# Designs tried in a protein design run: peptides against a protein of PDB entry 6J07. Part 23

Target 1, 107 residues: chain A of PDB entry 6J07
Amino acid sequence: GQRGWFCGSVSQDLRQFWVAEGGTISDPRAADFLFSCDASHPDTLRIYQSLDYIEDNATVFHAYYLSAVANAKIKNSVALGHFILPPACLQKEIRRKIGSFIWEQDQ

## One batch from the design tools (peptide; aimed at target 1 I94)

Design b2_p20_5 (made by RFdiffusion4)
Pose (drawn by RFdiffusion4):
Structure b2_p20_5 (pose): chain A 107 residues (1-107), chain P 20 residues (1-20)
Amino acid sequence: as target 1 above (107 residues)
Amino acid sequence: EEEEEEIEIIEEMIEEWKEE
């Protein structure tokens, strides 16, 4: 049983794959998986500002997770953690902090 | 190992942002 919802800014291809394969597929408002291809001003904001996100009861994953699984053998591998989709206001700093050299580490 | 460190940084940043 895997319930999941998609923000408006998600390729229909990814939704179709979610419908086609996985646990028992359903797509309600709350659901178990929160997918998006955006974090700026889409329906996704409604997750980031929910009490569930504040209380660590919601993590938004990039919908390309489904693309990675579709291009994997079946469902194995493809760890979720690689597709954590943080709020866009954080992304600029997250990339720099990760990409910076050890002699920099600016903060 | 490097991929785990990158995920940890993302999680730390989200945690710090929630605390603010």

Design b2_p20_5_s1 (made by RFdiffusion4, then SolubleMPNN; from b2_p20_5, 9 letters changed)
Fold by OpenDDE base, seed 1:
Structure b2_p20_5_s1 (fold): chain B 107 residues (1-107), chain A 20 residues (1-20)
Amino acid sequence: as target 1 above (107 residues)
Amino acid sequence: SEDKEKIEIVKKMIEEWKKK
């Protein structure tokens, strides 16, 4: 099964898509996947400060992944790894190395 | 691949951040 937690920054549409695809929604401690659209949102900040995150037991992904999956024409064509959402304090430095994040493109 | 390398860079930077 796939249990997901959603930051308040994530739209209800994306949450509904998750459930429609067979996922369940849980608190961050029980979740297998953590989704956010804003690394600076208080909900997401609490994740980054948690022991689970610090001890590599959790990863935060940008919820745009779900949108990409929903719009994908080929199954498994969307790589979850491209949607790892780093803490806000790291994003500027990361952009200098790899360019804009996938969720920032075409904007 | 280049895409895979980018992912690894992100992971590494996060890991280094966690160590602080």
Scores: peptide ipSAE 0.712, ipTM 0.941, DockQ to the pose 0.598
OpenDDE base, seeds 2, 3, 4, 5: peptide ipSAE 0.710, 0.712, 0.711, 0.710; ipTM 0.940, 0.941, 0.941, 0.940

Design b2_p20_5_s2 (made by RFdiffusion4, then SolubleMPNN; from b2_p20_5, 9 letters changed)
Fold by OpenDDE base, seed 2:
Structure b2_p20_5_s2 (fold): chain B 107 residues (1-107), chain A 20 residues (1-20)
Amino acid sequence: as target 1 above (107 residues)
Amino acid sequence: SADEERIRIIKEMIEEYKKS
């Protein structure tokens, strides 16, 4: 199934795209996919503080993934792993190692 | 590949964070 949760930082357009592609929207506990555009948003912070996340049972993805999927020429060519959204406190160190995140490169 | 390495680094750092 494609049950997704969306942080308040995610645009309505991306949410609508998710539903148009067959996804459903649920609360974080029931969701299979957690989408956010801001690791510092209160909604996302609550995810990072949750037992599911801390116990390695949840992953937060940047919602820009959905934009990439929408613009992809080949189905299933967009790797979700490229859009893992780490906690804000880790991002600076991560950028020192890998450079800018994909969602930042297109900005 | 470079892409795979990027993903690995992110995952490892998150894992380390969760264990701390």
Scores: peptide ipSAE 0.708, ipTM 0.947, DockQ to the pose 0.608
OpenDDE base, seeds 1, 3, 4, 5: peptide ipSAE 0.708, 0.706, 0.708, 0.707; ipTM 0.947, 0.947, 0.947, 0.947

Design b2_p20_5_s3 (made by RFdiffusion4, then SolubleMPNN; from b2_p20_5, 9 letters changed)
Fold by OpenDDE base, seed 1:
Structure b2_p20_5_s3 (fold): chain B 107 residues (1-107), chain A 20 residues (1-20)
Amino acid sequence: as target 1 above (107 residues)
Amino acid sequence: SEDERKIEIIKEAIEEYKKK
């Protein structure tokens, strides 16, 4: 199964979609996927500060990925990699290189 | 591809961050 953790910044609609698609919701330590809509949210900040994250055992994704999946006309056409949510302190630097993040473009 | 490049840039930035 797919276990997901959700930052408080993620809407209930997206959480419900996750469950409807067969996912379960768990705490960050048990989750396979970590979703957030705000790198600066306290919940997400705690992830970035966690040992699992620092040791490269966790990745935070922007929950808009789920919206993209929900709206995708072709199954498996949405690349999760585009939705990696970096710590807030890195985002300005990254934007200078790649432009706006996909969730910023679509929302 | 360009998309792949962007993803790698993000990943690399995060990796560099975690090293510190």
Scores: peptide ipSAE 0.715, ipTM 0.944, DockQ to the pose 0.609
OpenDDE base, seeds 2, 3, 4, 5: peptide ipSAE 0.713, 0.714, 0.713, 0.713; ipTM 0.944, 0.944, 0.944, 0.944

Design b2_p20_5_s4 (made by RFdiffusion4, then SolubleMPNN; from b2_p20_5, 10 letters changed)
Fold by OpenDDE base, seed 3:
Structure b2_p20_5_s4 (fold): chain B 107 residues (1-107), chain A 20 residues (1-20)
Amino acid sequence: as target 1 above (107 residues)
Amino acid sequence: SEEERKIQIILDMIKEYKKK
């Protein structure tokens, strides 16, 4: 599907890009993709606490994915998996294992 | 690949988090 939810931390420009590319914006329960720029934002925290997320039926992605897609020279060359946004409490340990997240490296 | 390994690490840690 092409339904996306956006945390309040995501800029209007990225939301507009999503729509321009054929996506629609929906509430978290109906969304196929959940985008955020801040794991500590109240909107995103509510997602992490939701039943859908806890039951492994939802994944939060960093909205920088959309920026990467917009700037990519080749369509489908940007892998969504690199933009999984984990809960804030996990990020330090994750960085110790994999290094900085892609959105941190490129900004 | 190394990139796939990184993704799996993230997924595994999230999975463990959800179990708590």
Scores: peptide ipSAE 0.728, ipTM 0.946, DockQ to the pose 0.551
OpenDDE base, seeds 1, 2, 4, 5: peptide ipSAE 0.727, 0.726, 0.726, 0.726; ipTM 0.946, 0.946, 0.946, 0.946

Design b2_p20_6 (made by RFdiffusion4)
Pose (drawn by RFdiffusion4):
Structure b2_p20_6 (pose): chain A 107 residues (1-107), chain P 20 residues (1-20)
Amino acid sequence: as target 1 above (107 residues)
Amino acid sequence: AIEVIEEMIEEHREKLKEEL
């Protein structure tokens, strides 16, 4: 049983794959998986500003997780953690902090 | 990289709780 919803800014291909394969597939408002290909001004904001996100009951994953699984053998591997999709307001700093050298570590 | 993302998300959530 894997319920999941997709923001408006998600390729139909990814939705089709979700429907085709996985646990028992359903796509309600709340669901168990929260997928998006955007974090700027799409329906996804409705997750980031929910009490569930604030209380650690919601994590948004990039929908390309489904693309990675579709290009994997079946469903094995492809850890979720690699597809955490944080709020866009954070992304600029997240990339810099990760990409910076050890002699920089600006903060 | 995942740890950094998670730490920054935790810090961001703490700020949202303070605004509540």

Design b2_p20_6_s1 (made by RFdiffusion4, then SolubleMPNN; from b2_p20_6, 8 letters changed)
Fold by OpenDDE base, seed 1:
Structure b2_p20_6_s1 (fold): chain B 107 residues (1-107), chain A 20 residues (1-20)
Amino acid sequence: as target 1 above (107 residues)
Amino acid sequence: SIEIIKEMIKKHREELKKLL
């Protein structure tokens, strides 16, 4: 089983997709995957400020990953790693290095 | 790239640790 936490910024549709695919929804501490659509959302900010995050026990992913999976023609073709959602304070510099994030391009 | 993002996050985490 896969346990996921969802920031309030994530649509109900994506949450429902997660469940439909066999996932369960849990609190951040119990979750295997943390999803957000907004690094600046209070829910997500709390993650970035948590000891778990600081100690590299938590990673936040952009929920657009789920949309990409839903729309993928080939199963398992979507790489989760490309959907790592960094804290807002890092995003500008990251964009300078790699360009716009995937979710910004296709959103 | 994924590696760049991971590196940036790692660096940031280290900075956060200094505040603990």
Scores: peptide ipSAE 0.636, ipTM 0.930, DockQ to the pose 0.622
OpenDDE base, seeds 2, 3, 4, 5: peptide ipSAE 0.633, 0.634, 0.634, 0.633; ipTM 0.930, 0.930, 0.930, 0.929

Design b2_p20_6_s2 (made by RFdiffusion4, then SolubleMPNN; from b2_p20_6, 7 letters changed)
Fold by OpenDDE base, seed 3:
Structure b2_p20_6_s2 (fold): chain B 107 residues (1-107), chain A 20 residues (1-20)
Amino acid sequence: as target 1 above (107 residues)
Amino acid sequence: SIEIVKEMLEEHRKKLREEL
């Protein structure tokens, strides 16, 4: 199902969009999708420190994905993989390889 | 590139596991 967890950094509008699209909101352990707008937010940091994350059973996505989906004309045209939110300690190196993240380009 | 990001995440996770 579409069970999502949301960091406190995610706006209420995006949370409401998730629910409006048929999603439910759950705790991070039960969630299928983890959304955040800030890799340094305490909520997100707890995810990065969890066993689920360390054992590759959890991935955090930037909530801007939901905004992109909301604005897309074609359903399923937005690739979730482009919105993986890495820990802050990796972001500079990643930017050197791929450039700025999508959510940064549109800010 | 999605693959680059995933690869770097995995490398980081591996490092974290080794520190446990």
Scores: peptide ipSAE 0.636, ipTM 0.931, DockQ to the pose 0.661
OpenDDE base, seeds 1, 2, 4, 5: peptide ipSAE 0.635, 0.632, 0.633, 0.634; ipTM 0.931, 0.931, 0.931, 0.931

Design b2_p20_6_s3 (made by RFdiffusion4, then SolubleMPNN; from b2_p20_6, 8 letters changed)
Fold by OpenDDE base, seed 4:
Structure b2_p20_6_s3 (fold): chain B 107 residues (1-107), chain A 20 residues (1-20)
Amino acid sequence: as target 1 above (107 residues)
Amino acid sequence: SIEIIEEMLKEYREELKKKL
């Protein structure tokens, strides 16, 4: 199965969807996928500061990915890579290069 | 693009490694 960690910023609905789709919830060290809705949330900041993250053994994704998957008309039409949630200090520059993030467009 | 994000993250991580 797929193991996921969730920042406190992620709603219970999205967590429940993850489980309903066959995922399990674990601590960040054991998780295959890390989900957050807030790069500045203390939970997420701890991930960015972790050795696993620094060594590129972890990636944080915006949990809106799960919402997009849930609402997608075609399975696998949602690219996980477009939901990479970078540290807050990088986001402004990223927006200048690629535009607003997907989760921001739907706000 | 995803590639741009990944590159920026790579650079970010490299800078952090220098502080370890």
Scores: peptide ipSAE 0.534, ipTM 0.899, DockQ to the pose 0.612
OpenDDE base, seeds 1, 2, 3, 5: peptide ipSAE 0.531, 0.530, 0.529, 0.529; ipTM 0.899, 0.898, 0.898, 0.898

Design b2_p20_6_s4 (made by RFdiffusion4, then SolubleMPNN; from b2_p20_6, 9 letters changed)
Fold by OpenDDE base, seed 4:
Structure b2_p20_6_s4 (fold): chain B 107 residues (1-107), chain A 20 residues (1-20)
Amino acid sequence: as target 1 above (107 residues)
Amino acid sequence: AIEIIREMIKKYREELRKQL
């Protein structure tokens, strides 16, 4: 099974899609996948500050991944790795190197 | 792009671990 945690910044539609695809919703400690739409949201900040995250036992992904999957002609054509959501303090530097994030391009 | 992000996060975590 796929257990996911969702920041409050994630819409109910995306959460419902996750469940519709066979996922379950859990607390961040039990979750296999952590989704957020805002690195500066208090929920997400708590993740970045957690021991699990600091010890590289957790990764936060932008929930737009789910939207991309939902709209993709081929489900497995969307790579989760492109949706890693880094802490806010790193984003400016990352953008300087790679450009805008995928979730920002479709805005 | 993924590699760059992962590398930056890795370094970020390492710095945080120094504070623990």
Scores: peptide ipSAE 0.705, ipTM 0.944, DockQ to the pose 0.613
OpenDDE base, seeds 1, 2, 3, 5: peptide ipSAE 0.704, 0.702, 0.704, 0.703; ipTM 0.944, 0.943, 0.944, 0.944

Design b2_p20_7 (made by RFdiffusion4)
Pose (drawn by RFdiffusion4):
Structure b2_p20_7 (pose): chain A 107 residues (1-107), chain P 20 residues (1-20)
Amino acid sequence: as target 1 above (107 residues)
Amino acid sequence: SEIEVIEEMIAEHREELKEE
């Protein structure tokens, strides 16, 4: 049983794959998986500013997770953690902090 | 790791939202 919802800014291809394969597929408002291909001004904001996100009961994953699984053997591998989709207001700093050299570490 | 950094940043951001 894997319930999942998709923000408006998600390729229909990814939705179709979610419908085709996985646990028992359903796509309600709350669901168990929260997928998006955006984090700026889409329906996704409604997750980031929910009490569930604040209370660690919601993590938004990039919908390309489904693309990675579709291009994997079946469903194995492809760990979720690689597709954590943080709020866009954080992304600029997250990339720099990760990409910076050890002699920089600016903060 | 890269994932740990992302999780720490999200955790700090959530703490700020709780304070607000």

Design b2_p20_7_s1 (made by RFdiffusion4, then SolubleMPNN; from b2_p20_7, 9 letters changed)
Fold by OpenDDE base, seed 5:
Structure b2_p20_7_s1 (fold): chain B 107 residues (1-107), chain A 20 residues (1-20)
Amino acid sequence: as target 1 above (107 residues)
Amino acid sequence: SAIDIIKEAIKKYREKLKEE
């Protein structure tokens, strides 16, 4: 099964989509996937400060990935890697190189 | 690629935290 954790910044609709697709919701330590919509949210900050994250045993993804999957017409057309959500302190530096994150782009 | 850039930035971030 797919075990996911959700920051408080993620809408109930996206959580429900996760469950509808066969996923379950768990605490961060038990989760295989960590979703957030705000790197500065206290819930997400705790993840970035955790030993699991520091030791590269955890990755935070922007929950907009789930929205993209829900709206995709082609199966597996949405790459999870484009939705890696880095700590807030890194985002300005990253934007200088890539322009904008996918969740920040106008649709 | 954009993905590689993001991953590299996070890697450096983690390394810095381990040194502190």
Scores: peptide ipSAE 0.695, ipTM 0.939, DockQ to the pose 0.577
OpenDDE base, seeds 1, 2, 3, 4: peptide ipSAE 0.695, 0.694, 0.695, 0.694; ipTM 0.939, 0.939, 0.939, 0.939

Design b2_p20_7_s2 (made by RFdiffusion4, then SolubleMPNN; from b2_p20_7, 10 letters changed)
Fold by OpenDDE base, seed 1:
Formats: C-alpha cells, structure tokens, sequence
Structure b2_p20_7_s2 (fold): chain B 107 residues (1-107), chain A 20 residues (1-20)
C-alpha cells in the first residue's frame, strides 16, 4: 500500500480519490507521499522546515498530480516528477527558468 | 530538464537551511 499525507489545502475530493485508488492517509512522518496545493500553507511550511525534508528524506508534491492521474487516458502517463512542489521562496526563480508549473497551466 | 532544475534548487535550499 501507499501512504499519503495531505496538507489542509488539498480538497477532500482528491483525498477521496487517493483512498479509492488504494492509498491510505497518514501523518507526514509515516507517509510515503506528501501532497499539497499551497507551498505557503502552514501545514506545508512545517514540512519544509522539518528535519526529514532538510535531510532529503521527504518530497512535497502538488496534489494536482492526483487530478492528472484521474484524468489520464494512458495509465502511468503522468510523471510525478513534474509535480514536485518547491518551497514558496524558490518558485519565482524556478518559474524564470522553466516557466509556469504544470498545475498553473491551463488545460 | 525542468525536473532537474527544480531538484537542484531544492537541494540548494536545503543546504542553506543547514547553514542557519
């Protein structure tokens, strides 16, 4: 099974999708995947400040990944790597380099 | 790649935090 943690910024629908797909919900320390929709949300900020994150034992992903998976026509066609959610303080610089994040783009 | 850029920036971020 896959254990996921969800920031308060993530909708209940996406959480329900995770569970429907066989995932479980856990605290961030036990989770295999950390999902957020807002890098500035207090829940997510606490992750970025945690020892696990600082030591590269944790990665935060934008929960839009789940939406993309749900809507994907081809199984496993959605690359999780494109949904890494960096700390808010890095996002402007990152956008200058790569453009808007996938979750910011119109479909 | 875009993914590599993000990972690199996060790496630098983590390193900076360790110095604080």
Amino acid sequence: as target 1 above (107 residues)
Amino acid sequence: SAIDIVKEMIKKYREQLKLE
Scores: peptide ipSAE 0.711, ipTM 0.943, DockQ to the pose 0.571
OpenDDE base, seeds 2, 3, 4, 5: peptide ipSAE 0.710, 0.710, 0.710, 0.710; ipTM 0.942, 0.942, 0.942, 0.943

Design b2_p20_7_s3 (made by RFdiffusion4, then SolubleMPNN; from b2_p20_7, 9 letters changed)
Fold by OpenDDE base, seed 1:
Structure b2_p20_7_s3 (fold): chain B 107 residues (1-107), chain A 20 residues (1-20)
Amino acid sequence: as target 1 above (107 residues)
Amino acid sequence: SAIDIVKEMIKKHREELKKK
């Protein structure tokens, strides 16, 4: 199955979509996917400070991915990799290299 | 690619965190 953790910054609508698509909600340690809408939210910050994250056993994705999936007309047309949510301290430098993040462009 | 750049930046950040 697909177990997901959600930062408090993620809307209930997106959480409900996850469940409707067959996902379950779990704590970060048990989750297969971690979703957030705010890298600076305390919930997300705790992830970035965890050993799981440091050891590359955890990746945070922007929850806008779920919105993109919900609105996609083609199955599997949304690349999860474009929704990796970096720590806030890295975002400015990353934007200088790749431009604005997808969730910023479509908002 | 953009994805690779993000992954690389995160990797470097993780390495810095390990030094703490």
Scores: peptide ipSAE 0.721, ipTM 0.946, DockQ to the pose 0.661
OpenDDE base, seeds 2, 3, 4, 5: peptide ipSAE 0.719, 0.720, 0.719, 0.719; ipTM 0.946, 0.946, 0.946, 0.946

Design b2_p20_7_s4 (made by RFdiffusion4, then SolubleMPNN; from b2_p20_7, 10 letters changed)
Fold by OpenDDE base, seed 2:
Structure b2_p20_7_s4 (fold): chain B 107 residues (1-107), chain A 20 residues (1-20)
Amino acid sequence: as target 1 above (107 residues)
Amino acid sequence: SAIDIVKEMIKKYREELKKK
């Protein structure tokens, strides 16, 4: 499915792109994809504390993925896995291991 | 890989929360 939930931190442009590409917007419980631009946003924090997330039934992705897809020559070449948005409390340690996240890199 | 590292750390995060 192509049901997506969007944190309030995600711009309307990215939401519109999602819909233009055939996606629909739903609440977090019904969504297949959860998009956020801020792990510390209250909307996203509620996801991380939810049973669905804790039980590995949900994954939060950075909405910059949609921008990358929009700008890619081959849309399928953009790996969604590189856009997994971890909880804020993990990000510092993750950056020590892998460097900056893809959405933090200069374009 | 970078993806694996992220996934592993999230896994540990979830496990920690389950213990609370």
Scores: peptide ipSAE 0.712, ipTM 0.943, DockQ to the pose 0.611
OpenDDE base, seeds 1, 3, 4, 5: peptide ipSAE 0.711, 0.711, 0.711, 0.711; ipTM 0.943, 0.943, 0.943, 0.943

Design b2_p20_8 (made by RFdiffusion4)
Pose (drawn by RFdiffusion4):
Order: structure tokens, then sequence, then C-alpha cells
Structure b2_p20_8 (pose): chain A 107 residues (1-107), chain P 20 residues (1-20)
């Protein structure tokens, strides 16, 4: 049983794969998986500003997780953690902090 | 605010795990 919803800014291909394969597939408003290909001004904001996100009851994953699984053998591997999709207001700093050298570590 | 604290926590957790 895997319920999941997609923001408006998600390729139909990814939705189709979600429908085709996985646990028992359903796609309600709340659901169990929160997928998006965007974090700027799409329906996804409704997750980031929900009390569930604030209380650690919601994590948005990039919908390309489904693309990675589709190009994996079946469903194995492809850990979720690699597809955490944080709010866009954070992304600029997240990339810099990760990509910076050890002699920099600016903060 | 609770939202800003949560966003900071998520950023720090992602950065910590990426550097591991």
Amino acid sequence: as target 1 above (107 residues)
Amino acid sequence: SPLEERNQQVMEEIVEEALE
C-alpha cells in the first residue's frame, strides 16, 4: 500500500510509472509519498507550509525518484534519501555548502 | 519562527549526510 500525490509540475511519465508499478497504488490529497519536480511556486508549497512539514510528518521527494527506479532493475536500491527535495529558498545554500572545499566551509 | 527552525534543521541534516 503506497499512496502518493504529485504537484502540478510533474511529468505525466512519472505519474504513469507510479500508477503502473509499486505497492497498491493510489494518489490522494494526503497520501504516503509526496512527489514533486519543483519547489518554487507550485502546489508543493502547500506541503512546506503545512503543520505536518513543520512537525516532521512530511518530506517532499523529487519525482525523479520514480525515474531512477524505472531505470533500476525493478524496485531495489535507489534509496529515497537521495531525492529529498527541500524548499527552494534553501537549495542555493545547500549546494554551496556541499560543493565547497574543506579549506572554505563558509558559514 | 517554527517554519524557519524547521527549514534550518532540514538544511543542516542534508548537508551533514552529504558530507559523510

Design b2_p20_8_s1 (made by RFdiffusion4, then SolubleMPNN; from b2_p20_8, 9 letters changed)
Fold by OpenDDE base, seed 1:
Structure b2_p20_8_s1 (fold): chain B 107 residues (1-107), chain A 20 residues (1-20)
Amino acid sequence: as target 1 above (107 residues)
Amino acid sequence: SALEERNQKLAERIVAQARQ
């Protein structure tokens, strides 16, 4: 099964979509996918400070991925890799190289 | 630090993915 953790910054609608698609909601340590909409949210910050993250066993994805999946007409057309949510301290540097993040383009 | 190293790797990963 697909186990997901959700930061408090993620809307209930997106959480419900996850469950509707067969996912379950778990704590961060048990989750296969970590979703957040705010790198500066306390919940997400705790992830970035965790050993799992530091040891590259955890990656946070922007929950907008779920919205993109929901709106996609073609299955598997949305690449999860484009929705990696980095810590706030990295975002400016990354934007200089790639421009705005995908989730920022629709804001 | 370990965190800084992790962050650097993450940044590189993100940039690489965006260029795909």
Scores: peptide ipSAE 0.768, ipTM 0.960, DockQ to the pose 0.646
OpenDDE base, seeds 2, 3, 4, 5: peptide ipSAE 0.766, 0.767, 0.767, 0.765; ipTM 0.960, 0.960, 0.960, 0.960

Design b2_p20_8_s2 (made by RFdiffusion4, then SolubleMPNN; from b2_p20_8, 6 letters changed)
Fold by OpenDDE base, seed 1:
Structure b2_p20_8_s2 (fold): chain B 107 residues (1-107), chain A 20 residues (1-20)
Amino acid sequence: as target 1 above (107 residues)
Amino acid sequence: SPLEERNRKLAERIVEEALK
């Protein structure tokens, strides 16, 4: 199944899209996918501090991924790997290497 | 620390995905 957790920073529209596409919403420990729009949001910070995250059993993705999927003309053309949302403390150094994140380019 | 190690690995993963 597709169980997703959503940070409070994620709009209701994106949550609704997830459900409309067959996903369910669960707590972060049970979720297969963790979505956030703000690495500094308290909800997301708790994920980054969790044992699941530290042990590489949890990864946070930017919820803009869902928007990209919704707007994609080609099914399966959106790469989830491009939407990994790192902690705020890493973002500056990552941008120095890759430029702006995808979710920043379209906003 | 374990967290710092996880973060470093994550950063590397992100860079790899973006540049490949």
Scores: peptide ipSAE 0.762, ipTM 0.961, DockQ to the pose 0.649
OpenDDE base, seeds 2, 3, 4, 5: peptide ipSAE 0.760, 0.761, 0.761, 0.760; ipTM 0.961, 0.961, 0.961, 0.961

Design b2_p20_8_s3 (made by RFdiffusion4, then SolubleMPNN; from b2_p20_8, 10 letters changed)
Fold by OpenDDE base, seed 3:
Formats: sequence, structure tokens, C-alpha cells
Structure b2_p20_8_s3 (fold): chain B 107 residues (1-107), chain A 20 residues (1-20)
Amino acid sequence: as target 1 above (107 residues)
Amino acid sequence: SALEKRNQKLADRIVAEKLQ
């Protein structure tokens, strides 16, 4: 099964899509996937401060991934790796390397 | 610090994933 945790910044529509696709919703410690739409949201900040994150046992993904999957013509065409959501303190330097994040392109 | 090391590792991973 696919166990996911969702930051409060993630819409109910995306949560419902996750469940509709066979996923379940769990607390962050039990989840296999952590989704957020805001690196500065208190829920997400707690993840970045957690021991699991520090010990490289947790990674946060931008929930826009789910939207991309929902709208994709080919189910496996969306790369999860392109949706890794880093802490706010890293985003500027990362943008210098890769440009805007994929979830920022439609803003 | 451990956090700084984790953050750097994450940044490197993000860059690597984008360049694939």
C-alpha cells in the first residue's frame, strides 16, 4: 500500500485523489510519502526539524506531483524526483542550478 | 551540523534528479 502524509497546505482535492488512487493517509512517522505545498508551513517545518529528516529517512515532495499525475496522459510519465520540496533556506541556491521548480512554472 | 549535511545532500539530489 501507499501511505501518505499531507501538510495542511495541501488541498482536499489532492488528498481525495491520493485516496481514490489507492493511497491511505497516515501520520508522518508511518508514511512512505510526505506531501506539502509550502516549505514554510508549520506542518512541513516540523518535518524538516525531525530526526527522520536529519537522518535521511524522510523526504518531502510537493503535492503538485499528484496534480501532475492526475493530468498526465501517461500514468508513469511524471517523475517524482522532480517534485522534491527542499527547505526554504535551500531554494534560492537550487534555483540557481536548475531554474524554477516545476510547481512554480504555472504561477 | 547533521542538519546542514542533510540539507546539502538534499540539494545535490534535487540537482541530480533535474539533470536526468
Scores: peptide ipSAE 0.747, ipTM 0.955, DockQ to the pose 0.636
OpenDDE base, seeds 1, 2, 4, 5: peptide ipSAE 0.747, 0.746, 0.747, 0.744; ipTM 0.955, 0.955, 0.955, 0.955

Design b2_p20_8_s4 (made by RFdiffusion4, then SolubleMPNN; from b2_p20_8, 8 letters changed)
Fold by OpenDDE base, seed 4:
Structure b2_p20_8_s4 (fold): chain B 107 residues (1-107), chain A 20 residues (1-20)
Amino acid sequence: as target 1 above (107 residues)
Amino acid sequence: SALEERNRALAERIVAEALA
C-alpha cells in the first residue's frame, strides 16, 4: 500500500480521495508521500526542519497533485515531479527559472 | 549548512523536473 502524510493545509476531500484510491494515512516518519498545500504551514515547516528532510529521505509534494490525478482522464499523464513543494525561501528563485508552479496556474 | 545544501539540491531537482 501507499502511506501518506497530510499537512493540516490539505482539504478533507483530497485526503478522502487518497484513501479511496487505496492509500493510508500515517505520521510523517512512516509515510512514503508527504502532501501539503502550504509551505509556510507549521506542519510543513516541521518537515523541512526534520532530519529526514535534511538527509534527503523526505520530499513534500503539493496536494494539488491529487486533484490533478482525480480529474485526469489518464492518471499517468500527471507527473509527480511537477508537484514537488519547496520551502518558501526557494520558491522565488525557482519561479525565475521555470515560471509559475503548476498549482499556482489553476488558482 | 546541511539544510542549505539540501535546499539547493531540491531546487535543482525541481528545475530539472520542470524542464525535462
Scores: peptide ipSAE 0.764, ipTM 0.962, DockQ to the pose 0.640
OpenDDE base, seeds 1, 2, 3, 5: peptide ipSAE 0.763, 0.763, 0.763, 0.763; ipTM 0.962, 0.962, 0.962, 0.962

## One batch from the design tools (peptide; aimed at target 1 F33 L80)

Design b2_p21_1 (made by RFdiffusion4)
Pose (drawn by RFdiffusion4):
Formats: structure tokens, C-alpha cells, sequence
Structure b2_p21_1 (pose): chain A 107 residues (1-107), chain P 21 residues (1-21)
């Protein structure tokens, strides 16, 4: 049983794959998986500003997770953690902090 | 909410959708 919803800014291909394969597939408002290909001004904001996100009851995953699984053997591997989709206001700094050298570590 | 939290914990533990019922 894997319920999941997609923001408006998600390729129909990814939705189709979600419908085709997985646990028992359903796509309600709340659901179990929260997928998006955007974090700027799409329906996804409704997750980031929910009490569930604040209380650690919601994590938004990039919908390309489904693309990675579709290009994997079946469903194995492809760990979720690689597809955590943080709020866009954080992304600029997340990339820099990760990409910076050890002699920099600016903060 | 419980299920979403479990999915969040699974992500931190390095699990995939296949590991989740």
C-alpha cells in the first residue's frame, strides 16, 4: 500500500509510472509519498508550510525518484534519501555547502 | 501522518520504496 500525490509541476510520465508499478497505488490529498519536481511556487508549498512538515511528518521527494526506479532493475536500490527535495529557499545554500572545499566551509 | 513519518525515517535509513509495504 503506497499512496502518493503529485504537485502540478510533475511530468505525466512520472505519474504514469507511479500508477503502473509499486505497492497498491493510490493518489490522495494526504497520501504516504509526497512527490514534486519543483519547490518554488507550486502546490508543493502547501506541504512545506503545513504543520506536518514543521513536525517532521512530511518529507517532499523529487519525483525523479520514480525515473530512477524506472531505470533501475525493478524497485531495488534507489534509496529515497537521495531525492529529498528541500524548500527552494534553502537549495542555493545546500549546494554551496556541499560543493565547497575543505579549506572553505563558509558559514 | 504516521505513514509519512515512517517514509521519512526510511529515507534516513537509506531504504527504497521496495522496502516499504
Amino acid sequence: as target 1 above (107 residues)
Amino acid sequence: AARRREVREAALEGKSMADIS

